# Peptides against a protein of PDB entry 1EMU, part 32

Target 1, 132 residues: chain A of PDB entry 1EMU
Amino acid sequence: PPYLKWAESLHSLLDDQDGISLFRTFLKQEGCADLLDFWFACTGFRKLEPCDSNEEKRLKLARAIYRKYILDNNGIVSRQTKPATKSFIKGCIMKQLIDPAMFDQAQTEIQATMEENTYPSFLKSDIYLEYT

## One batch from the design tools (peptide; made by RFdiffusion4, then SolubleMPNN)

Design b2_p13_8_s1 (from b2_p13_8, 5 letters changed)
Fold by OpenDDE base, seed 4:
Structure b2_p13_8_s1 (fold): chain B 132 residues (1-132), chain A 13 residues (1-13)
Amino acid sequence: as target 1 above (132 residues)
Amino acid sequence: SIEEEILEELLSE
């Protein structure tokens, strides 16, 4: 069943809408849902191919991601990303150089945080275990 | 999808 695949890899969990829903619920209870939301924001942003017609939209979205997750020093995403990574993102925003990959390093660092901490905790949580 | 929901939320803020 799918829930067994969720325990085999974070990738399997994040490819399943039911898995995502349960994991997000768990993260909300732990006060760290922003980790997952940021991860998906980065993925969605990267999928937007740059062109003249969506330049303003991409800039708006990049700014929103930056303001919500990176600039907020009290946020868990900001605390779990390296200063050099955050500085790079800030630089991109300030220079309006909005490359589709501009959040890749930050996403990698947040993914590592989930892999090492919240994902294992989720698999030991009542939410997951009661679902199984 | 969750991804689209998150993007729409960000763009609506």
Scores: peptide ipSAE 0.753, ipTM 0.963, DockQ to the pose 0.796
Fold by OpenDDE base, seed 3:
Structure b2_p13_8_s1 (fold): chain B 132 residues (1-132), chain A 13 residues (1-13)
Amino acid sequence: as target 1 above (132 residues)
Amino acid sequence: SIEEEILEELLSE
């Protein structure tokens, strides 16, 4: 069943809508849902290929991601991303150089945080265990 | 999808 695959890798969990839902619920209870939300925001942003029709959308989205997760020094995403990574993103925003990959490093760092901490905890959680 | 939901939320702010 899918829940067994979720325990094999974070990737498998994040590829399953039911898995994502349970994991997000867990993260909300832990006060760190922003980790997952940011991760998906980065993925969605990267999928938007630069073109005339989505230029405004991409800029708006990039700014929103930056303001919500990177600029907020009290946020868990900000605390779990390296200063150099945050500075790079800030630079992209300020210079309006909105490359699809501009959040890749930050996403990688947040993914590592989840894999090292919240993902293992999720697999030990009542939410996951009761689902199995 | 959850991804779509998150993006829509960000774009609506």
Scores: peptide ipSAE 0.744, ipTM 0.961, DockQ to the pose 0.771
Fold by OpenDDE base, seed 2:
Structure b2_p13_8_s1 (fold): chain B 132 residues (1-132), chain A 13 residues (1-13)
Amino acid sequence: as target 1 above (132 residues)
Amino acid sequence: SIEEEILEELLSE
């Protein structure tokens, strides 16, 4: 069944709508849903190809991601990203240099945080175990 | 999808 694949890799969990739903519910209870939300925001942002019709939308989205997750020093995403990574993103925003890959390093760092902490905890959670 | 939902929320702020 799909839930067994979720235990094999975080990728398998994040590729399943049911898995994502349960994992997000768990993260909300732990007060760290922003980790997953930021991860998906980065993925969605990277998919937007630079073009004349997308320029304004991409800039707006990049600024929103920055303000919500990076600029907030009290947020879990900010606490789990390196200062150099955050300063790089700030620089891109200030210079309006909006490359599709500008959040890649931050996404990698947040993914590592999930791999090391929240993902293993999820597999031991009542939410996951009751589903199995 | 959750991805689309998150992007829409960000763009609505």
Scores: peptide ipSAE 0.757, ipTM 0.963, DockQ to the pose 0.787
Fold by OpenDDE base, seed 5:
Structure b2_p13_8_s1 (fold): chain B 132 residues (1-132), chain A 13 residues (1-13)
Amino acid sequence: as target 1 above (132 residues)
Amino acid sequence: SIEEEILEELLSE
């Protein structure tokens, strides 16, 4: 069953709608749902092909991601990303150099945080165990 | 999808 694949890799969990729902519920209870939301925001942003018609949308979205997750020093995403990574993103925003990959390093760092902490905890949680 | 929901929320702020 799919829930067994969720325990094999985080990617398997994040590729499954039911898995995402349960994991997000768990993260909300732990006060760290922003980790997952940021991860998906980065993925969605990277999928947007740079072109003249998307320029305004991409800039707006990049600014929104920056303001919500990176600029807030008290936020969990900001606390779990390296200063150099946040500085790079800030630079991109200030220079309006909006490359599709501008959040890749931050996404990698947040993914590592989930892999090391929240994902293992989820697999031991009542939410996951009751589902199995 | 959850991805699209998150992006839409960000764009509405």
Scores: peptide ipSAE 0.744, ipTM 0.962, DockQ to the pose 0.796

Design b2_p13_8_s2 (from b2_p13_8, 6 letters changed)
Fold by OpenDDE base, seed 3:
Structure b2_p13_8_s2 (fold): chain B 132 residues (1-132), chain A 13 residues (1-13)
Amino acid sequence: as target 1 above (132 residues)
Amino acid sequence: SIEEEILEKLLSE
């Protein structure tokens, strides 16, 4: 069953709508749902191929992601991303150089945080265990 | 998709 695959890798969990739902519920209880939301925001942003028709949308999204997750010093995403990574993103925003990959390093760091902490905890949680 | 929902939410804020 799918829940067994979720325990094999974070990737498998994040590829499953039911898995994502349960994991997000868990993260909300832990006060760190922003980790997952940011991760998906980065993925979605990267999928937006630059073109004339979506230039304004991409800029707005980049700014929104930056303001919500990176600039907020009290946020868990900000606390779990390296200063150099945040500075790079800030630079992209300020220079309006909006490359699809501009959040890749931050996403990698947040993914590592999840894999090292919240993902293992999720697999030990009542939410997951009761689902199995 | 979840990605679309998150992005749409960000744009609407």
Scores: peptide ipSAE 0.750, ipTM 0.964, DockQ to the pose 0.824
Fold by OpenDDE base, seed 1:
Structure b2_p13_8_s2 (fold): chain B 132 residues (1-132), chain A 13 residues (1-13)
Amino acid sequence: as target 1 above (132 residues)
Amino acid sequence: SIEEEILEKLLSE
């Protein structure tokens, strides 16, 4: 069943809508749902191919991601991203150089955070175990 | 998709 695949890799969990739902519920209880939301925001942002017609949208979106997750010094995403990574993102925003990959390093760092603690904890949680 | 929903929410804030 799918829930067994979720335990094999974070990737499998994040590819399943039911898995995402349960994991997000768990993260909310832990006060760190922003980790997952940011991860998906980065993925979605990278998929937006730059062109003349979406330049404004992409800039607005990049600013929104920056303000919500990076600029918030008290946020879990900000705490789990390196200063150099955040500085790079800030620079991109200020210079209006909005490359599709501008959040890649931050996403990698947040993914590592999930892999190291929240994902393993989820697999031991009542939410997951009761589902199985 | 969850990605689209998150992005749309960000744009509406």
Scores: peptide ipSAE 0.753, ipTM 0.964, DockQ to the pose 0.826
Fold by OpenDDE base, seed 5:
Structure b2_p13_8_s2 (fold): chain B 132 residues (1-132), chain A 13 residues (1-13)
Amino acid sequence: as target 1 above (132 residues)
Amino acid sequence: SIEEEILEKLLSE
């Protein structure tokens, strides 16, 4: 069953709608749902192909991601990303150099945080165990 | 998709 694949890799969990739902519920209870939301925001942003027609949209979206997750020093995403990574993103925003990959390093760091902490905890949680 | 929903929410804030 799919729940067994969820225990094999985080990616398997994040590729499954039921898995995402349960994991997000768990993260909300832990006060760290922003980790998952930021991860998906980065993925979605990277999928947007730059072109003349969506330049303004991409800039607005990059600013929104920056303001919500990176600029907030009290947020969990900000606390779990390196200063150099946040500085790079700020630089991209200030210079309006909006490359599709501008959040990749931050996404990698947040993914590592989930892999090392929240994902293992989820697999030991009542939410996951009750589902199995 | 979940990505699109999150991005749309971000743009609406």
Scores: peptide ipSAE 0.752, ipTM 0.964, DockQ to the pose 0.866
Fold by OpenDDE base, seed 4:
Structure b2_p13_8_s2 (fold): chain B 132 residues (1-132), chain A 13 residues (1-13)
Amino acid sequence: as target 1 above (132 residues)
Amino acid sequence: SIEEEILEKLLSE
């Protein structure tokens, strides 16, 4: 069953709508749902191919991601990303150099945080265990 | 998709 695959890899969990729902519920209870939301935001942003017609939209979106997750020093995403990574993102925003990959390093660091902490905790949580 | 929903939410804030 799918829930067994969720325990085999974070990738399997994040490819399943039910898995995502349960994991997000868990993260929300732990006060760290922003980790997952940021991860998906980065993925979605990277998929937006830059062109003349969507340049302004992509800039607005990049700014929104930056303001919500990176600039907020009290946020878990900000606390779990390295200063150099955050500085790079800030630089991209300030220079209006909005490369599709500008959040890649931050996403990698947040993914590592989930892999090392929240994902293992989720698999030991009542939410997951009661679902199984 | 979830990622699209998140992006739309970000733009609406």
Scores: peptide ipSAE 0.752, ipTM 0.964, DockQ to the pose 0.821

Design b2_p13_8_s3 (from b2_p13_8, 4 letters changed)
Fold by OpenDDE base, seed 3:
Structure b2_p13_8_s3 (fold): chain B 132 residues (1-132), chain A 13 residues (1-13)
Amino acid sequence: as target 1 above (132 residues)
Amino acid sequence: SIEDEILEELLAE
């Protein structure tokens, strides 16, 4: 069953809508749902190809991601991303250099945070174990 | 999808 694959890798978990739903519920209980939300925001942003029809949407989305997750010094995403990474993103926003990959490093760092802490904890959680 | 939901929320801000 899919839940066994979720325990094999975070990638498998994040590739399954049911797995994502359970994991997000767990993260909300732990007060760190922003980790996953940011991760998906980065993925969704990267999928938007630079073109005339997407320009306004991409700029708005980039600014929203920056304000919500990077600029908020009290947020878990901000606390789990390196200063140089946050500085780079700030620079992109200020210079209006909105490359599809501008959040890649931050996403990698947040993914590592989940891999090291919240993902293992999820696999030991009542939510996951009761699902199995 | 959850991804779409998150993006929609961000774009609504």
Scores: peptide ipSAE 0.757, ipTM 0.963, DockQ to the pose 0.762
Fold by OpenDDE base, seed 2:
Structure b2_p13_8_s3 (fold): chain B 132 residues (1-132), chain A 13 residues (1-13)
Amino acid sequence: as target 1 above (132 residues)
Amino acid sequence: SIEDEILEELLAE
């Protein structure tokens, strides 16, 4: 069943709508849902190809991601990203150099945080175990 | 999808 695949890799969990739903519920209870939300925000942002019709939307989205997750010093995403990574993103925003890959390093760092902490904890959680 | 939902929320801010 799908829930067994979720235990094999975080990728399998994040590729399943039911898995995402349960994992997000767990993260909300832990006060760290922003980790997953930021991860998906980065993925969605990267999918937007630079073009005339997307330019304004991409800039607006990049600014929103920056303000919500990176600029907030009290946020879990900010605490789990390196200063150099955050300063790079700030630089891109200030210079309006909005490359599709501008959040890649931050996404990698947040993914590592989930892999090492929240994902293993989820597999031991009542939410996951009751589902199995 | 959750991805679309998150992006729409960000764009609405």
Scores: peptide ipSAE 0.763, ipTM 0.964, DockQ to the pose 0.788
Fold by OpenDDE base, seed 5:
Structure b2_p13_8_s3 (fold): chain B 132 residues (1-132), chain A 13 residues (1-13)
Amino acid sequence: as target 1 above (132 residues)
Amino acid sequence: SIEDEILEELLAE
């Protein structure tokens, strides 16, 4: 069953709508849902191919991601990303150099945080165990 | 999808 695959890898969990729903509920209870939301925001942003028609949209989205997750020093995403990574993103925003991969390093760092902490905790949570 | 919802919320800000 799918829930067994969720325990095999975070990737499997994040590729399943039911898995995402349960995991997000868990993260909300832990006060760290922004980790997952940021991860998906980065993925969605990267999928937007640069072109004349979506340049404004991409810039707007990049700024929103930056303001919501990176600029907020009290946010969990900001606390779990390296200063150099945040500085790079800030530079991209200021220079309006909006490369599809500009959030890749931050996403990697947040993914590592989930892999090492919240994902294992989720697999031991009442939410997951009651589902199984 | 959750991804789309998140992007929509970000763009609405």
Scores: peptide ipSAE 0.761, ipTM 0.964, DockQ to the pose 0.747
Fold by OpenDDE base, seed 4:
Structure b2_p13_8_s3 (fold): chain B 132 residues (1-132), chain A 13 residues (1-13)
Amino acid sequence: as target 1 above (132 residues)
Amino acid sequence: SIEDEILEELLAE
Protein backbone atom coordinates (compact mmCIF):
# COMPACT_ATOMS: atom_id res chain seq x y z
CA PRO B 1 0.00 0.00 0.00
CA PRO B 2 1.04 3.61 -0.56
CA TYR B 3 1.68 4.28 3.13
CA LEU B 4 4.56 1.80 3.05
CA LYS B 5 6.18 3.75 0.24
CA TRP B 6 5.78 6.91 2.31
CA ALA B 7 8.04 5.35 4.90
CA GLU B 8 10.68 4.53 2.30
CA SER B 9 11.23 8.07 1.02
CA LEU B 10 10.03 11.62 1.50
CA HIS B 11 9.74 11.80 -2.27
CA SER B 12 7.12 9.06 -2.27
CA LEU B 13 5.20 10.84 0.46
CA LEU B 14 5.21 14.15 -1.40
CA ASP B 15 4.04 12.49 -4.62
CA ASP B 16 0.87 11.23 -2.97
CA GLN B 17 -2.04 13.57 -2.26
CA ASP B 18 -3.19 11.48 0.68
CA GLY B 19 0.33 11.37 2.03
CA ILE B 20 0.72 15.12 1.65
CA SER B 21 -2.58 15.72 3.42
CA LEU B 22 -1.64 13.53 6.34
CA PHE B 23 1.87 14.93 6.60
CA ARG B 24 0.59 18.50 6.41
CA THR B 25 -1.90 17.79 9.19
CA PHE B 26 0.94 16.46 11.31
CA LEU B 27 3.07 19.50 10.57
CA LYS B 28 0.23 21.83 11.52
CA GLN B 29 -0.04 20.10 14.87
CA GLU B 30 3.69 20.63 15.32
CA GLY B 31 3.45 24.28 14.30
CA CYS B 32 5.69 23.83 11.28
CA ALA B 33 3.39 23.44 8.29
CA ASP B 34 5.23 26.33 6.67
CA LEU B 35 8.09 23.97 5.85
CA LEU B 36 5.91 21.99 3.49
CA ASP B 37 4.00 24.98 2.18
CA PHE B 38 7.24 26.76 1.36
CA TRP B 39 8.57 23.66 -0.36
CA PHE B 40 5.53 23.49 -2.62
CA ALA B 41 5.60 27.23 -3.20
CA CYS B 42 9.16 26.95 -4.45
CA THR B 43 8.27 24.04 -6.71
CA GLY B 44 5.30 25.85 -8.16
CA PHE B 45 7.27 29.03 -8.64
CA ARG B 46 10.06 27.25 -10.50
CA LYS B 47 7.51 25.76 -12.90
CA LEU B 48 6.39 29.18 -14.08
CA GLU B 49 8.14 29.90 -17.34
CA PRO B 50 9.63 33.38 -17.40
CA CYS B 51 8.19 35.48 -20.21
CA ASP B 52 7.00 39.02 -20.78
CA SER B 53 3.39 38.16 -19.94
CA ASN B 54 4.35 36.38 -16.70
CA GLU B 55 6.84 38.92 -15.41
CA GLU B 56 4.49 40.77 -13.09
CA LYS B 57 2.86 37.60 -11.81
CA ARG B 58 6.20 35.97 -11.11
CA LEU B 59 7.47 39.04 -9.30
CA LYS B 60 4.31 39.18 -7.22
CA LEU B 61 4.62 35.53 -6.29
CA ALA B 62 8.32 35.83 -5.49
CA ARG B 63 7.61 38.80 -3.25
CA ALA B 64 4.84 36.89 -1.49
CA ILE B 65 7.08 33.89 -0.86
CA TYR B 66 9.84 36.17 0.38
CA ARG B 67 7.60 38.16 2.72
CA LYS B 68 5.76 35.17 4.12
CA TYR B 69 8.59 32.73 4.69
CA ILE B 70 12.00 34.41 4.39
CA LEU B 71 11.48 37.88 5.82
CA ASP B 72 9.55 36.55 8.81
CA ASN B 73 12.38 36.08 11.29
CA ASN B 74 10.00 34.39 13.70
CA GLY B 75 9.04 31.76 11.14
CA ILE B 76 10.39 28.26 11.00
CA VAL B 77 11.46 28.59 7.35
CA SER B 78 13.56 31.63 8.17
CA ARG B 79 15.13 29.82 11.12
CA GLN B 80 15.98 26.79 8.99
CA THR B 81 17.58 28.64 6.08
CA LYS B 82 21.13 29.94 6.01
CA PRO B 83 21.75 33.68 6.28
CA ALA B 84 23.57 33.69 2.94
CA THR B 85 20.62 31.97 1.29
CA LYS B 86 18.15 34.48 2.66
CA SER B 87 20.44 37.33 1.70
CA PHE B 88 20.62 36.07 -1.87
CA ILE B 89 16.83 35.87 -2.11
CA LYS B 90 16.50 39.36 -0.68
CA GLY B 91 18.94 40.59 -3.28
CA CYS B 92 16.92 39.04 -6.08
CA ILE B 93 13.75 40.68 -4.81
CA MET B 94 15.36 44.09 -4.38
CA LYS B 95 16.95 43.97 -7.82
CA GLN B 96 13.82 42.44 -9.37
CA LEU B 97 15.97 39.67 -10.84
CA ILE B 98 13.43 36.87 -10.63
CA ASP B 99 15.15 33.75 -11.88
CA PRO B 100 13.07 30.54 -11.73
CA ALA B 101 15.82 28.98 -9.62
CA MET B 102 16.11 31.81 -7.09
CA PHE B 103 14.53 29.72 -4.30
CA ASP B 104 16.34 26.47 -5.12
CA GLN B 105 18.94 26.67 -2.37
CA ALA B 106 16.34 27.61 0.22
CA GLN B 107 14.11 24.77 -0.91
CA THR B 108 17.04 22.38 -0.63
CA GLU B 109 17.75 23.51 2.91
CA ILE B 110 14.11 23.19 3.94
CA GLN B 111 13.91 19.77 2.32
CA ALA B 112 16.95 18.71 4.33
CA THR B 113 15.26 19.97 7.48
CA MET B 114 12.21 17.84 6.74
CA GLU B 115 14.34 14.81 5.87
CA GLU B 116 16.30 15.06 9.09
CA ASN B 117 13.57 16.04 11.52
CA THR B 118 9.87 16.34 10.69
CA TYR B 119 9.68 13.46 8.23
CA PRO B 120 11.18 10.89 10.62
CA SER B 121 9.00 12.27 13.41
CA PHE B 122 5.95 11.91 11.20
CA LEU B 123 6.68 8.24 10.63
CA LYS B 124 6.73 7.73 14.39
CA SER B 125 3.62 9.84 14.98
CA ASP B 126 0.24 8.59 16.10
CA ILE B 127 -1.40 10.09 13.03
CA TYR B 128 0.73 8.02 10.66
CA LEU B 129 0.70 4.84 12.72
CA GLU B 130 -3.06 4.97 13.17
CA TYR B 131 -3.43 5.40 9.41
CA THR B 132 -1.45 2.23 8.77
CA SER A 1 -3.60 20.06 -5.84
CA ILE A 2 -1.90 21.26 -2.70
CA GLU A 3 0.70 23.04 -4.79
CA ASP A 4 -1.91 25.00 -6.71
CA GLU A 5 -3.78 25.84 -3.54
CA ILE A 6 -0.66 27.25 -1.94
CA LEU A 7 0.24 29.35 -4.97
CA GLU A 8 -3.28 30.71 -5.25
CA GLU A 9 -3.26 31.65 -1.60
CA LEU A 10 0.05 33.44 -1.96
CA LEU A 11 -1.16 35.37 -4.99
CA ALA A 12 -4.34 36.37 -3.19
CA GLU A 13 -2.50 37.97 -0.29
Scores: peptide ipSAE 0.764, ipTM 0.964, DockQ to the pose 0.791

Design b2_p13_8_s4 (from b2_p13_8, 4 letters changed)
Fold by OpenDDE base, seed 1:
Structure b2_p13_8_s4 (fold): chain B 132 residues (1-132), chain A 13 residues (1-13)
Amino acid sequence: as target 1 above (132 residues)
Amino acid sequence: SIEDEILQSLLEE
């Protein structure tokens, strides 16, 4: 069953809508749902191919991601990303150089945070265990 | 999808 695959890798969990739903519920209870939301925001942003018609949308989205997750010094995403990474993102925003990969390093760092902490905790949670 | 919902929410902020 899918829930067994979720325990084998974070990738498997994040590829399953039911898995995502349960994991996100768990993260909300832990006060760290922004980790997952940011991860998905980065993925979605990278999928937007730069072109003339997408320029405004991409800039708006990049700014929103920056303001919500990076600029917020009290946020968990900000706390779990390195200063150099955040500075790079800020630079991209200020210069309006909006490369599809501009959040890649931050996403990697947040993914590592989930791998090391929240994902293992999820597999031990009542939410996951009751589902199984 | 969750991804789409998150992106849409961000665009509305």
Scores: peptide ipSAE 0.750, ipTM 0.963, DockQ to the pose 0.828
Fold by OpenDDE base, seed 5:
Structure b2_p13_8_s4 (fold): chain B 132 residues (1-132), chain A 13 residues (1-13)
Amino acid sequence: as target 1 above (132 residues)
Amino acid sequence: SIEDEILQSLLEE
C-alpha cells in the first residue's frame, strides 16, 4: 500500500496526496508546516517558464516567497537555511534577477532538514501509525 | 494541488 512507500522515501510521501495531507497535519502540530509549504512553493516557482507574459507574476511570487520565508528571521525556514543562501536570494530580489532556479539551494537545505528531522518523526507519529 | 494552493495564497498576500 502507498503508506509503505511513504516510509521508503520522502519523495514518495510528497508525491502522494494522502501522504502530503497527513504529513502537513503533522507538521502543523509541530509548528513546522512552513518547511513543506516553502518546499512546494520552490517547486512551483521553478516550473514557471520565464517569458514576457510571466515576468510580473514571477517577480511578485519570488518576492512573496522571499518575504514570507527568507526575510523573517524568526521563521523556521530562515533558521534552517544558511546565511549565504539567504544572501544570494536577497541579491536576486534586489537586482530583479529572477532565475527559475534561484530558490534551489534553499529548497535543498529545507529538504535536508525534513529528511533528517521532521520526516523521521512523522513516521513515528500517531498520525502515521494510526493510518497504517 | 497543494502546490497550486500555496502559490495562489502567496500571490494573494
Scores: peptide ipSAE 0.743, ipTM 0.963, DockQ to the pose 0.806
Fold by OpenDDE base, seed 4:
Structure b2_p13_8_s4 (fold): chain B 132 residues (1-132), chain A 13 residues (1-13)
Amino acid sequence: as target 1 above (132 residues)
Amino acid sequence: SIEDEILQSLLEE
């Protein structure tokens, strides 16, 4: 069953809508749902092909991601990303150089945080265990 | 998808 695959890799969990739902519920209870939301935001942002017609939209989205997750010093995403990474993102925003890959390093760092902490905790949680 | 919902939410803030 899918829930067994969820325990084998974070990738399997994040490829499953039910898995994402349970994991997000767990993260909300832990006060760190922003980790997952940011991860998906980065993925979605990277998929947007830059062109003249969507330049303003991409800039708006980049700014929103930056303000909500990177600039917020009290946020878990900000606390789990390295200063150099956040500085780079800030630079991109200030210069309006909105490359599709501008959040890649931050996403990698947040993914590592989930892999090392919240994902293992989820697999030991009542939410996951009761689902199985 | 959750991904789309998150992006849409960000654009509406």
Scores: peptide ipSAE 0.751, ipTM 0.964, DockQ to the pose 0.763
Fold by OpenDDE base, seed 3:
Structure b2_p13_8_s4 (fold): chain B 132 residues (1-132), chain A 13 residues (1-13)
Amino acid sequence: as target 1 above (132 residues)
Amino acid sequence: SIEDEILQSLLEE
């Protein structure tokens, strides 16, 4: 069943809508749902190809992601991203250089945080174990 | 999808 694949890799978990839902519920209880939300925001942002029709949307999204997750020093995403990474993103926003990959490093760092902490904890959680 | 919901929420902020 799919839940066994979720235990094999975070990638498998994040590629399954049911897995994502359970994991997000767990993260909310742990007060760190922003980790997953940011990760998906980065993925979705990267999928938007630069073009005339997407220009306004991409700029708006980039600014929203920055303000919500990077600029907020009290947020878990901000605390789990390196200063140089946050500085780079800030630079992109200020210069309006909105490359599809501008959040890649931050996404990688947040993914590592999940891999090392919340994902293993999820696999030990009542939410996951009761689902199995 | 959850991804779509997150992006939509960001666009509406």
Scores: peptide ipSAE 0.742, ipTM 0.962, DockQ to the pose 0.771

## One batch from the design tools (peptide; made by RFdiffusion4, then SolubleMPNN)

Design b2_p14_1_s1 (from b2_p14_1, 8 letters changed)
Fold by OpenDDE base, seed 1:
Structure b2_p14_1_s1 (fold): chain B 132 residues (1-132), chain A 14 residues (1-14)
Amino acid sequence: as target 1 above (132 residues)
Amino acid sequence: MEEIIEEILKKLLE
């Protein structure tokens, strides 16, 4: 069953809508749902191919991601990303150099945080165990 | 995954 695959890798968990729902519920209870939301935001942003018709949308989205997750010094995402990574993103926003990959390093760092902390905790949680 | 992404992006652009 899918829940066994979820325990094998975070990737398998994030490929399953039911898995995402349960994991996000768990993260919300832990006060760190922004980790997952940011991760998905980065994935979505990277998928937007630059073109004249979506330039304004991409810039607005990049700014929104930056302001919500990176600029917020009290946020879990900001606390779990390196200063150099945040500085790079700030530079991209200020220079309006919004390459699709501009959040890649931050996403990698947040993914590592989930892999090492929240994902293992989820597999030991009542939410996951009651589902199995 | 796609559904979740669209929901998150939509909220960010509000």
Scores: peptide ipSAE 0.643, ipTM 0.948, DockQ to the pose 0.947
Fold by OpenDDE base, seed 3:
Structure b2_p14_1_s1 (fold): chain B 132 residues (1-132), chain A 14 residues (1-14)
Amino acid sequence: as target 1 above (132 residues)
Amino acid sequence: MEEIIEEILKKLLE
């Protein structure tokens, strides 16, 4: 069943809507749902290829991601991303250089945080175990 | 994951 695949890799968990739902619930209880939301925001942003019709929307979205997750020093995403990574993103925003990959490094760092901490904890959680 | 992505992006663009 799918829940067994979730235990094999984080990607398997994030490819499954039920898995995402349970994991997000767990993260909310831990006060760190922003990790997952940011991860998905980065994925969604990267999929928006630059074109004349969506350039303004892409800039607005990039700014929103930056302001919500990177600029907020009190946020968990900001605390779990490296200063150089945050500075790079800030630079992109200030220069209006909105490359689809501009959040890739930050996403990688947040993914590593989940891999090392919240994902293993989720697999030991009552939420996951009761589902199985 | 497309559903959650769309939801998150929508909220960010509000």
Scores: peptide ipSAE 0.648, ipTM 0.949, DockQ to the pose 0.940
Fold by OpenDDE base, seed 4:
Structure b2_p14_1_s1 (fold): chain B 132 residues (1-132), chain A 14 residues (1-14)
Amino acid sequence: as target 1 above (132 residues)
Amino acid sequence: MEEIIEEILKKLLE
């Protein structure tokens, strides 16, 4: 069953709509749902291929991601990303250099946080165990 | 995953 695959890798969990739902519910209870939301936002942003017709949209989205997750010093994402990473992102925003990969390092750091902390905890949670 | 991404991006752009 899919839930067994979820326990084998975070990637498998995040590829499954039901898995995402349960994991997000767990993260909300832990007050860190923004970790997952940011991760998905970064993925979505990277998929937007830069072109003349979507520059404004991409900039707007980048700014939104930055303001919501990076600029907020009280947020879990901000707390779990390195200062240099946040500074780089800020620089991209300020210079309007919106490369599709501009959030990659931050996404990697947040993914590592999930891999090392929230994901293992999820697998031990009542939410997951009761689902199995 | 795609559905979740679209939802998140949509909210960010609101």
Scores: peptide ipSAE 0.649, ipTM 0.948, DockQ to the pose 0.865
Fold by OpenDDE base, seed 5:
Structure b2_p14_1_s1 (fold): chain B 132 residues (1-132), chain A 14 residues (1-14)
Amino acid sequence: as target 1 above (132 residues)
Amino acid sequence: MEEIIEEILKKLLE
């Protein structure tokens, strides 16, 4: 069943709508749902290939991601990303150089945080265990 | 995954 695949890899969990729902519920209870939301935001942003029709949208979205997750010093994403990574993103925003990959390093760092902490904890949680 | 991405991006652009 799908829930067994979720235990095999974080990727499998995040590829399943039911898995995402349960994991996000768990993260909300832990006060760290922003980790997952940021991860998905980065994925979505990267999928937006630069073109004339979406240039303004991409800039607006990049700024929104930056302001919500990176600039907020009290946010968990900001606390779990390296200063150099945040500085790079800030530079991209200030220069309006909005490369599809501009959040890749931050996403990698947040993914590592989930892999090392919240994902293992989720697999031990009542939410997951009661689902199985 | 695609559905949740769309929801998150939508909210960010509001």
Scores: peptide ipSAE 0.642, ipTM 0.947, DockQ to the pose 0.946

